Peptides against a protein of PDB entry 3V4L. Designs and how they scored, part 21

Target 1, 386 residues: chain A of PDB entry 3V4L
Amino acid sequence: GQPLAKDKVALLIGNMSYWEHPKLKAPLVDVYELTNLLRQLDFKVVSLLDLTEYEMCNAVDEFLLLLDKGVYGLLYYAGHGYENFGNSFMVPVDAPNPYRSENCLCVQNILKLMQEKETGLNVFLLDMCRKRNDYDDTIPILDALKVTANIVFGYATCQGAEAFEIQHSGLANGIFMKFLKDRLLEDKKITVLLDEVAEDMGKCHLTKGRQALEIRSSLSEKRALTDPVQGAPCSAEALVRNLQWAKAHELPESMCLKFQCGVHIQLGFAAEFSNVMIIYTSIVHKPPEIIMCDAYVTDFPLDLDIDPKHANKGTPEETGSYLVSKDLPKHCLYTRLSSLQKLKEHLIFTVCLSYQYSGLEDTVEEKQEVNVGKPLIAKLDMHRGL

## One batch from the design tools (peptide; aimed at target 1 A26 H80 C129 E165)

Design b1_p12_8_s2 (made by RFdiffusion4, then SolubleMPNN; from b1_p12_8, 8 letters changed)
Fold by OpenDDE base, seed 4:
Structure b1_p12_8_s2 (fold): chain B 386 residues (1-386), chain A 12 residues (1-12)
Amino acid sequence: as target 1 above (386 residues)
Amino acid sequence: EVPVPGQIILEE
């Protein structure tokens, strides 16, 4: 019969905004596009940008809580990385220069933990360099992996090589995602799909002799990303998994705020990623006696590190939100919250209405506090140290 | 900068 997944879960991490290393661009688009494709494949997708070591550990732990017997697990990583002694290390954004294994997440350790969950399929898509880090002489003593015959690695590059992104003037995919996205929805064994992606990448003149896809697999069954999820979640574990994923993706409801002056503000929310939310404000009603009126968001929790210079922009793009701008209402003020994983408390902020009456030169302000609870990934409380 | 392994930006 066709293989069935008990469920499908994906964690996608895109690290770009490194503190001590060159900034990347491709992971933004790659994580976003892969998220949309995996959702079409009935994956529960957690998509995270710009994680610290601690935040990456917590994201992996939360991902492992979604895994169970017969669940398909997919981990995608785009960012800086290295490979020492056949161990792949994902580099967090806060990693020192030089970084070592103690500052990084070992993919083979994650695989071990996934094997303990008795997963139906383990897919790793690693869009990172595989060059040796000569500053890390640590030989990790990894425990022996189980022989589960359900493992697939797609490495964006070959062993000992660099992975590249193309510096485009605009938004562009990384080289791996550029070819992967065209094949990802095909009903093929995942190793066959990746082999076709490798052939397509091998035709690219930019990568020829510089980057080649490596497939490392121990996959005894004809498993595909298209494999259907087995029926209604009948198990308590499946219900818990569905509830946990739903919590991590719940947006605040859109609000209509009414000010004393008679101005009405629409406050809306959009998810760009599991840890990235756009807030937008619009004037939906203005009394005729009010000539100018703007609605700003301010007084965010300090844990979010919101720079006021990037808040309340006339376009989503001015906030750094290029991907969801088409799905947002026009003629708003936009604010991008890019670090929702840092939110320990409820998201409380102020909507400040600044306005002028006809025939008065003085600007009047009214303020309303808004509590939207814990949005998106902030509901998982990733700050609770295990 | 210390040359560390990482994603390399290719300029076209």
Scores: peptide ipSAE 0.048, ipTM 0.734, DockQ to the pose 0.358
OpenDDE base, seeds 1, 2, 3, 5: peptide ipSAE 0.031, 0.048, 0.044, 0.046; ipTM 0.696, 0.722, 0.725, 0.729

Design b1_p12_8_s3 (made by RFdiffusion4, then SolubleMPNN; from b1_p12_8, 4 letters changed)
Fold by OpenDDE base, seed 3:
Structure b1_p12_8_s3 (fold): chain B 386 residues (1-386), chain A 12 residues (1-12)
Amino acid sequence: as target 1 above (386 residues)
Amino acid sequence: SVPVPGVIKLEA
């Protein structure tokens, strides 16, 4: 019979905005496109950008809580990384220069923990450098992995090789995702699918002789990412898993704010990623006596590090939101909250209406405080471990 | 100093 997954869960991490390292661009598009493809494959996807070491650890811990016997687990990482002694290290955005294993997440440690969950399939897609880090002399003594025969690694590059980001003037995929996305929906054994991606990537003139896909697998069964999820979750554990995932993807409801002057504001929310939300404000009603009015969002929690200079933009693109702009209403002011994982409390902020009456020179302001609870990933309380 | 390993930017 066709293999069945008990459930399908994916964690996607894209690190770009490194503090002490070269900034990347490809992970933005790669995580977004892969999220949409894996959702079409009935994966429960958590998508996270620009995580610190602590935030990456917590994201992995929350991902591991979603794993259980016969669940398909997929971890995708795009960012800086290295490989020492066959151990892959994902580099957080706050990693020092030089970084070491103590500043990074070891993929083989995550694999060990996934094997303890008795998962049906473990897929690692590592879009990172695999060059040795000469500043890290740590020889990890890993316990012997269990023989589970359900592991697949897709490395975007060869052992000891670098990964490359092609500089484009616009948004572009990384080289691995460019080819992976075209095949990811195919009903094929995951190792066969990745082999076809390797052949397609091998035709790319830009990466020829510089980067090649490496597939490492112990997968003894014909398992595919297209394998159907086993029917309605009847177990208490499956219900808990579904609830945990649903919490991490719940947007605040759109609000209609009414000001004393008679202006009505629509306040709306859109998810770009599990930790990235766009807030938008729109004037939906204006009295004729008011000639000009704008609705600004301000007074965000300090934990979000919102620069007011990047808030309240006339386009989503001016906030750095290029991916969801087509799905947003037009003629709003837009604010991008890119660090929802840092939110410890409820998202409380102020909507400030600035307006002018016909025949008055003075600008009038009205303010309303808005509490939208914990949006998206902030519901998982990734900070509870400190 | 040897650079730390990382993703390399290629000009197209």
Scores: peptide ipSAE 0.390, ipTM 0.889, DockQ to the pose 0.381
OpenDDE base, seeds 1, 2, 4, 5: peptide ipSAE 0.386, 0.388, 0.385, 0.388; ipTM 0.887, 0.888, 0.885, 0.889

Design b1_p12_8_s4 (made by RFdiffusion4, then SolubleMPNN; from b1_p12_8, 8 letters changed)
Fold by OpenDDE base, seed 1:
Structure b1_p12_8_s4 (fold): chain B 386 residues (1-386), chain A 12 residues (1-12)
Amino acid sequence: as target 1 above (386 residues)
Amino acid sequence: DVPVPGQIVLEE
């Protein structure tokens, strides 16, 4: 019979906004497009941008809690990285220059922990460099991996080589994702799918002799990303997994705020990623005696590092949101919260209505505090150790 | 600048 997954879970990490290293662009588009494709494949997807070492550790720990016997686990990483002695290291955004293994996440350690969960399939898609880091003399003594015959690595590049992104004038995929996305929905054994992606990448003149996909696999069974999930969650663990994932993707409900002047504001929320939310405000009712009114959001929790200069924009694109702008209501003010993983408390903020009456020169302000609880990834309490 | 292994941006 066709193999069945008990469930399918993916963690996608895209690191771009490095503090001490060159900034990247491709991981934004790559994580977004891969999220949408994996959702069509019935994966439970957590998508995270720009994580610190601590935040990456917590994201991996939460991902491992979603894994169980016969579950398909997929880890995608796009960002800076290195490979020492066959160990792959993902570089957090807060990593020092130079970075070492103590500042980075070892993929083989994650694989060990996934093997302890008795997973049905372990897929790693690593869109990072695989050069040796000569500043890291640490030889990780990894315990011998169990023989689980269910492991697949897709590396964007060969051992000792670099991975590249192509800067276009606009948003573009990284080279690996550009070819992966076109085949990801195919009902093929995952190693056959990745081999076809390697052939497609090998035809590209830009990558020829610079980057080639490497596949490492112990996968003895014909397993595909298209493999159906086993029917209704029959275990308590499957129910918990479904509830944990649902919590990490729960948006605040849209609110209608009523001000004393008779103005009504619609406050709405949209997810760009599991840690990135857009707040939008629109005037839905204005009394005729009010000639001008605007609804600003302000007084965000300090943990979110919200710069007021980037808040309350007339377009989603002016906030740095280029991907979800088509799905957003028009004629709003937009604010992008890009670090929801940092939120320790409830998301409390102020909606400030600034308005002017006909025949009065002075602007009037009314304020309402809004508590939306913990949105998206902030429900997982990734900070329980700080 | 210390050459740290990292993803390289190619300009077209």
Scores: peptide ipSAE 0.069, ipTM 0.737, DockQ to the pose 0.361
OpenDDE base, seeds 2, 3, 4, 5: peptide ipSAE 0.056, 0.043, 0.061, 0.047; ipTM 0.727, 0.723, 0.738, 0.727

## One batch from the design tools (peptide; aimed at target 1 H80 G81 I166)

Design b2_p13_1 (made by RFdiffusion4)
Pose (drawn by RFdiffusion4):
Structure b2_p13_1 (pose): chain A 386 residues (1-386), chain P 13 residues (1-13)
Amino acid sequence: as target 1 above (386 residues)
Amino acid sequence: PPPPPHKGVIHES
């Protein structure tokens, strides 16, 4: 009568800043939006931006680790894609020009690994172009899929076609997400809901005859993204899964820093994506003997490759964050740490204090090191092992 | 040589 979910897990990857290919803009916004919608449907969500081939492979491994028998598994990709010989490929940021299947992730490979885990539902939302990569000489000769009647595909466009994004100078949105976001929360069967999305997408003027939603499904059960999760977890296997999930969304505690000069620096942290964290520095207390002082953050792990133009900015928007000043506490210096999947080490940076005493010209510099461990997805140790 | 495929963009002001 009522279909049930052992758990609902989602992996969302949004690639924008390609090295050898045109950079995109809507993936960040679409990924942010799909996480919030999927969380309302009680999903364990992993949100990641600008992943290389190696980094992409690890995200799939962490996602597969969160899937077991009866778990609804969902994969959303927004970025560059090509389709050759019946296979869909997601292109990582590190992809060369020209690129091949070896440089890319085959969705069919990911689907087989999910079937090996006995998942109740396999939903794929591929918000990418589907043309031929004429440079691709290799045909993967993949093994046949087990008939499991739970595979669902939400292709943003058809084979040989393009998926489009509206790059309006402001926010920038994807077409598939414009029509998906208004309908995702419905209690309809996943296939029915995706078809109703395909109708509204045809009413699109910007994309008519260039992009149409393609649905491919084997699903023979009235399964939906709104189906409930098996109430009390109470199983030992169920507990290990909730820990593995909580292990990736840990944020450093908002600490207060005391300086030898009697100055207090409040250090705050904000989560944007599993891959993205925002630090903010507020000067909470200073002694009367000091009037002039500015707190600035430096000496980040080189693995992260933090650009100076994204750090120590008066507002979060100036760092490139999707989060706005109403979401983040007012008046601090905001700094954006994207690319946490690049952190093998522990997070250590210096909170540098530049200050001046009453009646003196000289400028005094007090550096204090801060170790915040492995925030968010860095805690998963994606680089672990030999 | 021609560039490989990539995702489409609709530019607006």

Design b2_p13_1_s1 (made by RFdiffusion4, then SolubleMPNN; from b2_p13_1, 7 letters changed)
Fold by OpenDDE base, seed 1:
Structure b2_p13_1_s1 (fold): chain B 386 residues (1-386), chain A 13 residues (1-13)
Amino acid sequence: as target 1 above (386 residues)
Amino acid sequence: APAPPTAGVIELE
């Protein structure tokens, strides 16, 4: 019979906004497009941008809690990285210059922990450099991996080489994702799918002699990302996994705020990623005696590092949100919360209504505090250790 | 000292 997955879960990490290293652009588009494709494949996807070392560790720990016997686990990473002695290291955004293994996440350590969960399939898609880091003298003596015959690595590049992004005047994929996205929905054994992606990338004139896909696999079975999820969740663990994933993707409900002046504001929420939310405000009712009226959001929790200069924009694009702008209501003010993983408390903020009456020169302000609880990834309490 | 290995950028002219 066709192989069945007990469930399918993916963690996608895109690191771009490095503190001490060159900034990247491709991981934004790559994580977003891969999230949408994996969702069509019935994956439970957690998508995270710009994680610190601590936040990456917690994201991996939460991902490992979703893994169980016969579950398909997929880890995608796009960002800076290196490979020493066959060990792949993912570089967090807060990594020092130079970074070392103690500042980074070892993929082979994650694989060891995934093997302890008796997973049905382990897929690693690593869109990072595989050059040696000569500042890292550590030889991690990893324990011998179990022979599980269910491991697939897709490396965006060969050992000792760089992975590249294509920068032009707009948003573009990394080279690996550009070819992967066109085949990811195909009902093929995952190693056959990746081999076809390698052939497509090998035809690209930009990558010839610079980047080549490497496939490393022990996969003995015909498993595909298209493999159906085995029926209703029969185990308590499967129910817990479904509830945990649902909590990590729960948006606040849209609300109508009513001010004393008779203005009504619609407050809405949209997810760009599991840790990135857009707040939007629109005036839905205005008394005729009010000639001008604007609704600003302010007084965010300090943990979110919200710069007021980037809040309350007339377009999603002015907030740095280029991907979800088509799905958002028009004629709003938009604010992008890009670090929801940092939220320790409930998301409490102020909606400030500034308005002017006909025949009065002075602006009037009314304020309402809004508590929306913990949105999206903030429900997982990733910061319980800080 | 050489910088630690980072992702490359291909600028399209």
Scores: peptide ipSAE 0.257, ipTM 0.841, DockQ to the pose 0.840
OpenDDE base, seeds 2, 3, 4, 5: peptide ipSAE 0.249, 0.222, 0.246, 0.254; ipTM 0.837, 0.827, 0.837, 0.838

Design b2_p13_1_s2 (made by RFdiffusion4, then SolubleMPNN; from b2_p13_1, 5 letters changed)
Fold by OpenDDE base, seed 1:
Formats: sequence, structure tokens, C-alpha cells
Structure b2_p13_1_s2 (fold): chain B 386 residues (1-386), chain A 13 residues (1-13)
Amino acid sequence: as target 1 above (386 residues)
Amino acid sequence: PPPPPTAGVIELE
């Protein structure tokens, strides 16, 4: 019979905004497009941008809590990285220059922990460099991995090589995701799918002799990302997993705020990623005596590191949101919260209505405090150790 | 020493 997954869970990390290293662009598009494809494949997807070392550790720990016997686990990483002695290291955005293994997440350590969960399939898609880091002289003594015969690595590049992004006019995929996305929905054994992606990359004149996909697999069974999820959750653990994932993707409900002047504001929320939310405000009712009115959001928690210069924009694109702008309502003011992982408390902020009456020169302000609880990934309390 | 290994950029002209 066709293999069944007990469930399917993916963690996608895209690191771009490095503090001490060159900034990347491709991980934004790559994580977004891969999230949408994996959702079509019935994966529970957590998608995270720009994580610190601590935040990456917690994201991996939360991902491992979603894994169980016969669950398919997929880890995707796009960002800076290196490979020393066959160990792959993912570089957090706060990594020092130079970084070492102590500042990075070892993929083989994550694999060890996934093997302890008795997973049905372990897929690693590593869109990072595989050059040796000569500043890291540490030889990780990894314990011998269990022989689980269910592991697949897709490396965007060969050992000792770089992974590349294509910078052209606008947003573009990394080279690996550019070819992976065209094949990802195919009902094929995951190693066969990745071999076809490797052939497609090998035909690209831009990558020829610079980047080639490497597949490392112990997968003894015909397993595919298209494999159906086994029906009704048979275990209490599967129910808990479904509830935990649902909590990490719960948006605040849209609100209608009523001001004393008779103006009504619609406050809405959209998810770009599991840690990135767009807030939008629109005037839905204005009394005829009010000639002008605008609804600003302000007084955000300091943990979110929101620059007011990037808040309350007339377009999603002016906030840095290029991907979800088509799904957003028009004629709003938009604010992008890009670091929801950092939220320790409830998201409390102020909606400030600035308005002018006909025949008065002075602007009037009314304010309402809004508490939306913990949105998206902030429900997982990734900070419980800080 | 050379910078630590980072992702490369292919600029398309």
C-alpha cells in the first residue's frame, strides 16, 4: 500500500538580516513560497524569519515537540552556514564575526533528536553554504546516529561550495528554491524528486560549475511529501500537536473600534509568517462633520523593536511586506510586526484617531488601547528561558 | 584570515 504519514510537520527558518554578516534577500521569498507549497501538501508549517541563536534553539525545541512516531518532519533552512567534518551549522542572525559552533545550530544534533522521536521520515533542506569555517577548530564528537533508514538531506550545494542567491530587479528565489518549487508537489519518492531538481539545476548556465545539489539519503522506503496523513488523530499526542500548531497560527480577530466623535475604524490582522504579522486600519464610518481622519497604531511593546518611521504606511510594500499585499484590503494604513517571537506579554498597543471638524483648524485626537493577546508564534512562549 | 563562509550572490546584469 502507499505509505501513510501519522502527521506532517515542517519548520522553515530564513535568516537574512544578519548583524555582523552580509544581508541576504532570497530567504524571504523562499520561506514564503515553500510554506504555501507545504500547506498544499497538508504539512503543519511553522515559518520563521531572522532568528537569534536563542530563538532558533527554541524554534527547534518546539518543532521537536510536534514530532512523534511515524510523523514526517521537514526542516528547511535558508541563510548563512558552514560545514566542518560533515557537520552542518546554521548561523543565527546575532552570530558574532567570526562565528563558531558554539554560536550556531548543528543540524546533526537536530537529526539525533528527531531519531529519538521515531519519526516516519526526516527531511533536511539546507539552503546554505557548505564551506569549512577555519575559525572553528572544534570537532563535534557526535554520538553514532541510529540506523533509522528514513533520512534525506537535500543540500543546495556540494561540500566545500557556496550556495547562491540571484539578485536581479526585485524579489527572487535562491537557486535551490527556484528549481525545488517546480517539483515539490510531484507524487514521487523524495529522493527521486530531489534528483530531478538536481538535473534541472545542472541545466542552469548560472550555476554550472558554481553550485550543484547534493542528495544524501538512507531512505529505504518509497516515501513522498505527497504521502497522505493517516485519518482521524488516533492519539492524545496527535490532538495536542494539532492544538499546539493551531495556537501558533491563530490571528487576532478583526475589531471594529468606535470613537466618541462617531468615527468607526476596522482593525485587521494578517499573517505573513509565523513570526510576522501585518496590522491594518481603515475608516469604515465617518460623520459628515468630520472632514479628515486618520487611524494610527502606536505604543507597541518595546520587545518588538518597532521603528515608528516604518509604521502606519499607505501601502504594505512601504512596510517591507511584498508577498501578502495582494490579499490585504486596500485603502488602509499598514504596520508590519516582524519579530513576534520576541513578545513576552500580550500585544497591547494604542489606536490613535486624528481628525478635523469642518470649520475648525485644530486637529483632535482620540485614543483607544487594544489588547489582542498573544498573536501567532507568540502563543508558544519561545522566551520562557529568558 | 578570510571572512567566515557566507552565502554568495549572483548579480544578474
Scores: peptide ipSAE 0.248, ipTM 0.851, DockQ to the pose 0.840
OpenDDE base, seeds 2, 3, 4, 5: peptide ipSAE 0.229, 0.203, 0.238, 0.239; ipTM 0.845, 0.832, 0.850, 0.847

Design b2_p13_1_s3 (made by RFdiffusion4, then SolubleMPNN; from b2_p13_1, 6 letters changed)
Fold by OpenDDE base, seed 5:
Formats: sequence, C-alpha cells, structure tokens
Structure b2_p13_1_s3 (fold): chain B 386 residues (1-386), chain A 13 residues (1-13)
Amino acid sequence: as target 1 above (386 residues)
Amino acid sequence: GPPPPHAGIIELE
C-alpha cells in the first residue's frame, strides 16, 4: 500500500536581518513560497523570520514537541551557515562576528532529537553555505546517532562550497528554492524528487560549477511529501499536536470599533508568517459632518520594537509586506508586526481616530485600547526562560 | 572573516 504519515509537520526558518553579518533577501520569498507548497501537501507549517539564538532554540523545541512515531518532520533553513567536521551550523541573526558553534544551532543535534521521536521521515533542507569556519576550532562531541533509514538531507550546496542568492531589483528566490518549488508537489520518493532538482540546478548556467545540490539519505522506504496523513486524529498526541499547531496560526478576529463621534472603524488582521502579522484599519462609516478622519494604531508593547515611522502606511508594500498585499483589503492603513515571537504579554495597542468637523479648524482625537490576546506564534510562549 | 554568509550576491552581469 502507499505509506501513510501519522501527521506532517514543518518548521521553516528564514534569517535575513543579521546584526553583525551581511543582510540577505532570498529567505523572505523562499520561506513564503515553501510554506504555501507544504500547506498544499497537508503539512502543519510554522514559518519564522529573523530569529535570535534563543528564539531558534525555542522554535526547534516546539517543533520537536509536534513530532512523534510515524510523523513526517521537515526542517527548512535559509540563512548564514557553516560546516565543520561534517556538522552543519545554522547562524542566528544575533550571532557575533566571528560566530562560533556556541552561538549557532547544530543540525546533527536536532537530528538526534528527531530520531528519539521515532519519526516516519526526517527531511532537512539546508539553504546555507557549507564552508569551514576557521574561527571555530571546536569539535562537537555528538552522541552516536541511532541507525535509522528515514533521514534525508537536501543541502543547497556541496561540502566546502557556498550557497548563493541572485541579486535582482525585485523579489527573487535563492538558487535552491528556485528549482525546488517547481518539483515539490510531485508524487515521487523524496530522494528521487531531490535528484531531479539537482539535475535542474546542474543545467542552469548561473549555478554550473558554482553551486550543486548534495543529497544525503538513509531512506530505504518509498516515502514522499505527497504521502497522505493517516485518517482522523484518534490519539491524544495527535489531538495535542493539532491544538498546538492551531494555536500558532490563530489570528485575532476582525473588530468593528465605534467612536463617540459616530465613526466606525474596521480593524483586521492577516498572517504573513507565523511571527509576522499585518494590522489594517479602514473607515467603514463616517457621519457627513466629519470632513476628514484617519485611524492610526499606536502604543504597541515595547517588546515588539515597532518604529512608528513604518506603521500606519497607505500600502502593505510601504511596511515591507510584498507577498500578501494582493490578499489584503484595499484603502486601509497598514502596520507590520514582524517580531511576534518577542511578545511576552497580550497584544494591547491603541486605535487613535483623528478627525475634523465641518466648520471647525481644530482636529479632534478619540482613542480606544484594543486587547487581541496572543496572536499566532505568540501563543507558544517562546520566551519562557527569560 | 567568518565564511562569507550566503556567498556574495551574484551580481548578474
């Protein structure tokens, strides 16, 4: 019979906004497109941008809680990285220059923990450099891995080589995702699918002799990303996994705010990523006596580091939201919350209505505080330990 | 320096 997954879970991390290292661009598009493809494959996807070391550790720990016997686990990482002595290190955005193993996440340590869960398939897609870091002389003493036949690594590049992004004037994929996305939905054994992606990369004049996909696998069974999820979640663990995933994807309900002047505001929410939310406001009713009115969001929790200069924009693109803008209502003011993982408390903020009456020169303000609870990834309390 | 991250932007000439 066709293999069945007990469930399918993916963690996607895209690091771009490094503090001490060159900024990247491709991980934004790569994580977004891969998220949409894996959702079509019935994966439960957590998608995260720009994580610190601590936030990456917590995201991996939460991902490991979703894994169990016969579950398919997929980890994708796009960002800076290195490989020393066959150990792959993912570099967090807060990593010092130079970084070392103590500032980074070792993929082989994550693999060990995934093997303890008795997963049905472990897929690692590593879109990072594999050059040696000569500033890190540490040899991690990794415990012996279990002998398992369910591991697949897709490395975007060969050992000792670099992974590349192409500088375009617009949004572009990294080299690996450019080819992976065209095949990811194919009903093929995952190693066969990755071999076809490797051949497509090998035909590209841009990558020929610069970047080549490496596939490392122990996969002795025919397992595919298209393998159906086993029917209704009958186990307590499957119910817990479904609830935990649902919590990480719950948006606040849209609100209709009524001001004393008779103006009505629609407040809405959209997810770009599991840690990135767009807030949008629109005037849905205005009395004729009010000639001008605008609805601003302000007074966000300090933990979110919201610059007011980037809030309340007339377009999603002016907030840095280029991917979901087509799916948003038009004629709003838009604010992008890009660090929801940092939220320790409920998301409380102010909606400020500024308006003018016909025949009055003075602008009037009315304010309402809004509490939307913990949106998206903020429900996982990734800050437990500070 | 540390390994260049994503090796420098291939400027498409």
Scores: peptide ipSAE 0.066, ipTM 0.751, DockQ to the pose 0.513
OpenDDE base, seeds 1, 2, 3, 4: peptide ipSAE 0.040, 0.042, 0.038, 0.038; ipTM 0.724, 0.707, 0.697, 0.705

Design b2_p13_1_s4 (made by RFdiffusion4, then SolubleMPNN; from b2_p13_1, 7 letters changed)
Fold by OpenDDE base, seed 1:
Structure b2_p13_1_s4 (fold): chain B 386 residues (1-386), chain A 13 residues (1-13)
Amino acid sequence: as target 1 above (386 residues)
Amino acid sequence: MEPPPTAGVIEVE
């Protein structure tokens, strides 16, 4: 019979805004598109952008807590990386120059921990370089992996090669995601699907002789990403997993704020990623005696590193939100919170209404404090180890 | 020494 997944869980990490290394662009689009495809495949997806070493460790630990016997686990990474002695290292955004294994996450260590969970399938999709890092002389003494016959690696490139992104005048996918996205929904054994992606990449004139997909697999069974989830949650652990995932994706409820002047503001929230939220404000009622009014958000927690110059924009695109802008209401002011993983406390901020009465030259301000609790990934308390 | 390995960019005109 077709194998059943007990559940399906994915962690997607896209690192682009490196401190000491070249900035990338493709991981933004790649993580977003892959998130939407994996959701259509009934995956529980955590999608994270621009993680530090500490934040990446915590994201992996939280992902491993969602894994259990017969669960399908998928890890996707897009960013800088290297491969030393067959060990793949994902480079955090805060990695020094040069970086070493001590500054990076080893994929084979994650695989070891996934094997301890008795997972039904382990898929790694690594959209990173596989060149040797000659600044890292560390030979990881990895314990012998268990023979679980359920592992698939899709490497965007060959051993010792670079992975590439295509820069056009706009947002574009990385080369691997460009071909993967067209096949990902196919009801095929995951190794067959990746082999077809490799053939499609091999036909591309841009990648020919520069980048080729490598597939490493021990997968003995016909398992697909399309494999149905086994029905009702049969265990307390499955219920806990569902609740934990739901908490990490819970948006604040939209609020109607009423000011003393009689102006009403709609405050709304949208998720771009598990750690990226758009706040938007709109005037829903204005008394006729008020000629002009604007609703600004301010006084954010310092942990979020919000530059006021990038807040309260007339379009989502001016905040750097190009992917969800079509799904947002129009005629708002928009603010992008891109680092929700850094939030230690409740998200408390001020809504400032600036307005003018007919026949008065001076602007009046009213302020309301808003507490929306911990939005999205901030509910997982990824900081509980500091 | 060469810089540490980083992802490449293919600029397409």
Scores: peptide ipSAE 0.264, ipTM 0.854, DockQ to the pose 0.809
OpenDDE base, seeds 2, 3, 4, 5: peptide ipSAE 0.240, 0.214, 0.240, 0.232; ipTM 0.845, 0.832, 0.845, 0.841

Design b2_p13_2 (made by RFdiffusion4)
Pose (drawn by RFdiffusion4):
Structure b2_p13_2 (pose): chain A 386 residues (1-386), chain P 13 residues (1-13)
Amino acid sequence: as target 1 above (386 residues)
Amino acid sequence: STELVSRYAEPSS
């Protein structure tokens, strides 16, 4: 009568800043939006931006670790894609020009690994182009799929076609997400809902005859993204899964820093994506003997490759964050730490204080080191092992 | 400015 989910897990990857290929803009916004919608449907969500081939492989491994028998698994990719010989490929940021299947992730490979885990539902939302990579000589000769009647595909475009994004100077949106976001929360069967999305997508003027939604499904059960999760977890296997999930969305505690000069610096942290964290520095207290002072953040782990233009900015928008000044506490210095999947080490940076005493010209520098451990996805140790 | 942009990678030699 009523289909049930053991758990609902989602992996969302949005690639924008390609090294050898045109950079995209809507992936960040679309990924942010799909996480919020999927969380309202009670999903364990992993949100990641600008992953290399190696990094993309690890995200799949962490996602597969969160899937067991009866778990609804969902994969959303927004970035560059190509389709050759019946296989869909997601292109990582590190991809060379020209690129091949070896440089890319085959979706069919990911699907087989999910079937090996006995998942109740396999939903794939591929928000990518589907043309031939004429330079790809290799045909993967992949093994046949087990007939499981739970595979669902939401291709943003058809084979040989292109998926489009509107790059309006402001926010920038994807076409698949414009029509998906208004319908995702419906209690319809996943296949029916995706077809209703395909109708509204045809009413699109910007994309008519260039992009159409393609649905491929084997699903023989009235399963939906709104189906409920098996109430009390109470199983030991179910507990290990909730810990593994909580292990990736840990944020450092908002600490207060005391300086030898009697100055207090409040240090705040904000989550944007599992891959993205925002630090902010507020000067909470200073003694009367000091009037002039500015707190600045430096000496980040080189693995993260933090650009100075994204750090120590008056507002969060100036760092490139999707989060706005109404979401983040007012008046601090905001700094954006994207690329946490690059952190093998522990997070150590210096909160540097440049200040001046009453009646003196000289400028005094007080540097204090801060170790915040492995925030968010860095805690998963994706680089672990030999 | 507003532009409609494909997510095609534009591979080349």

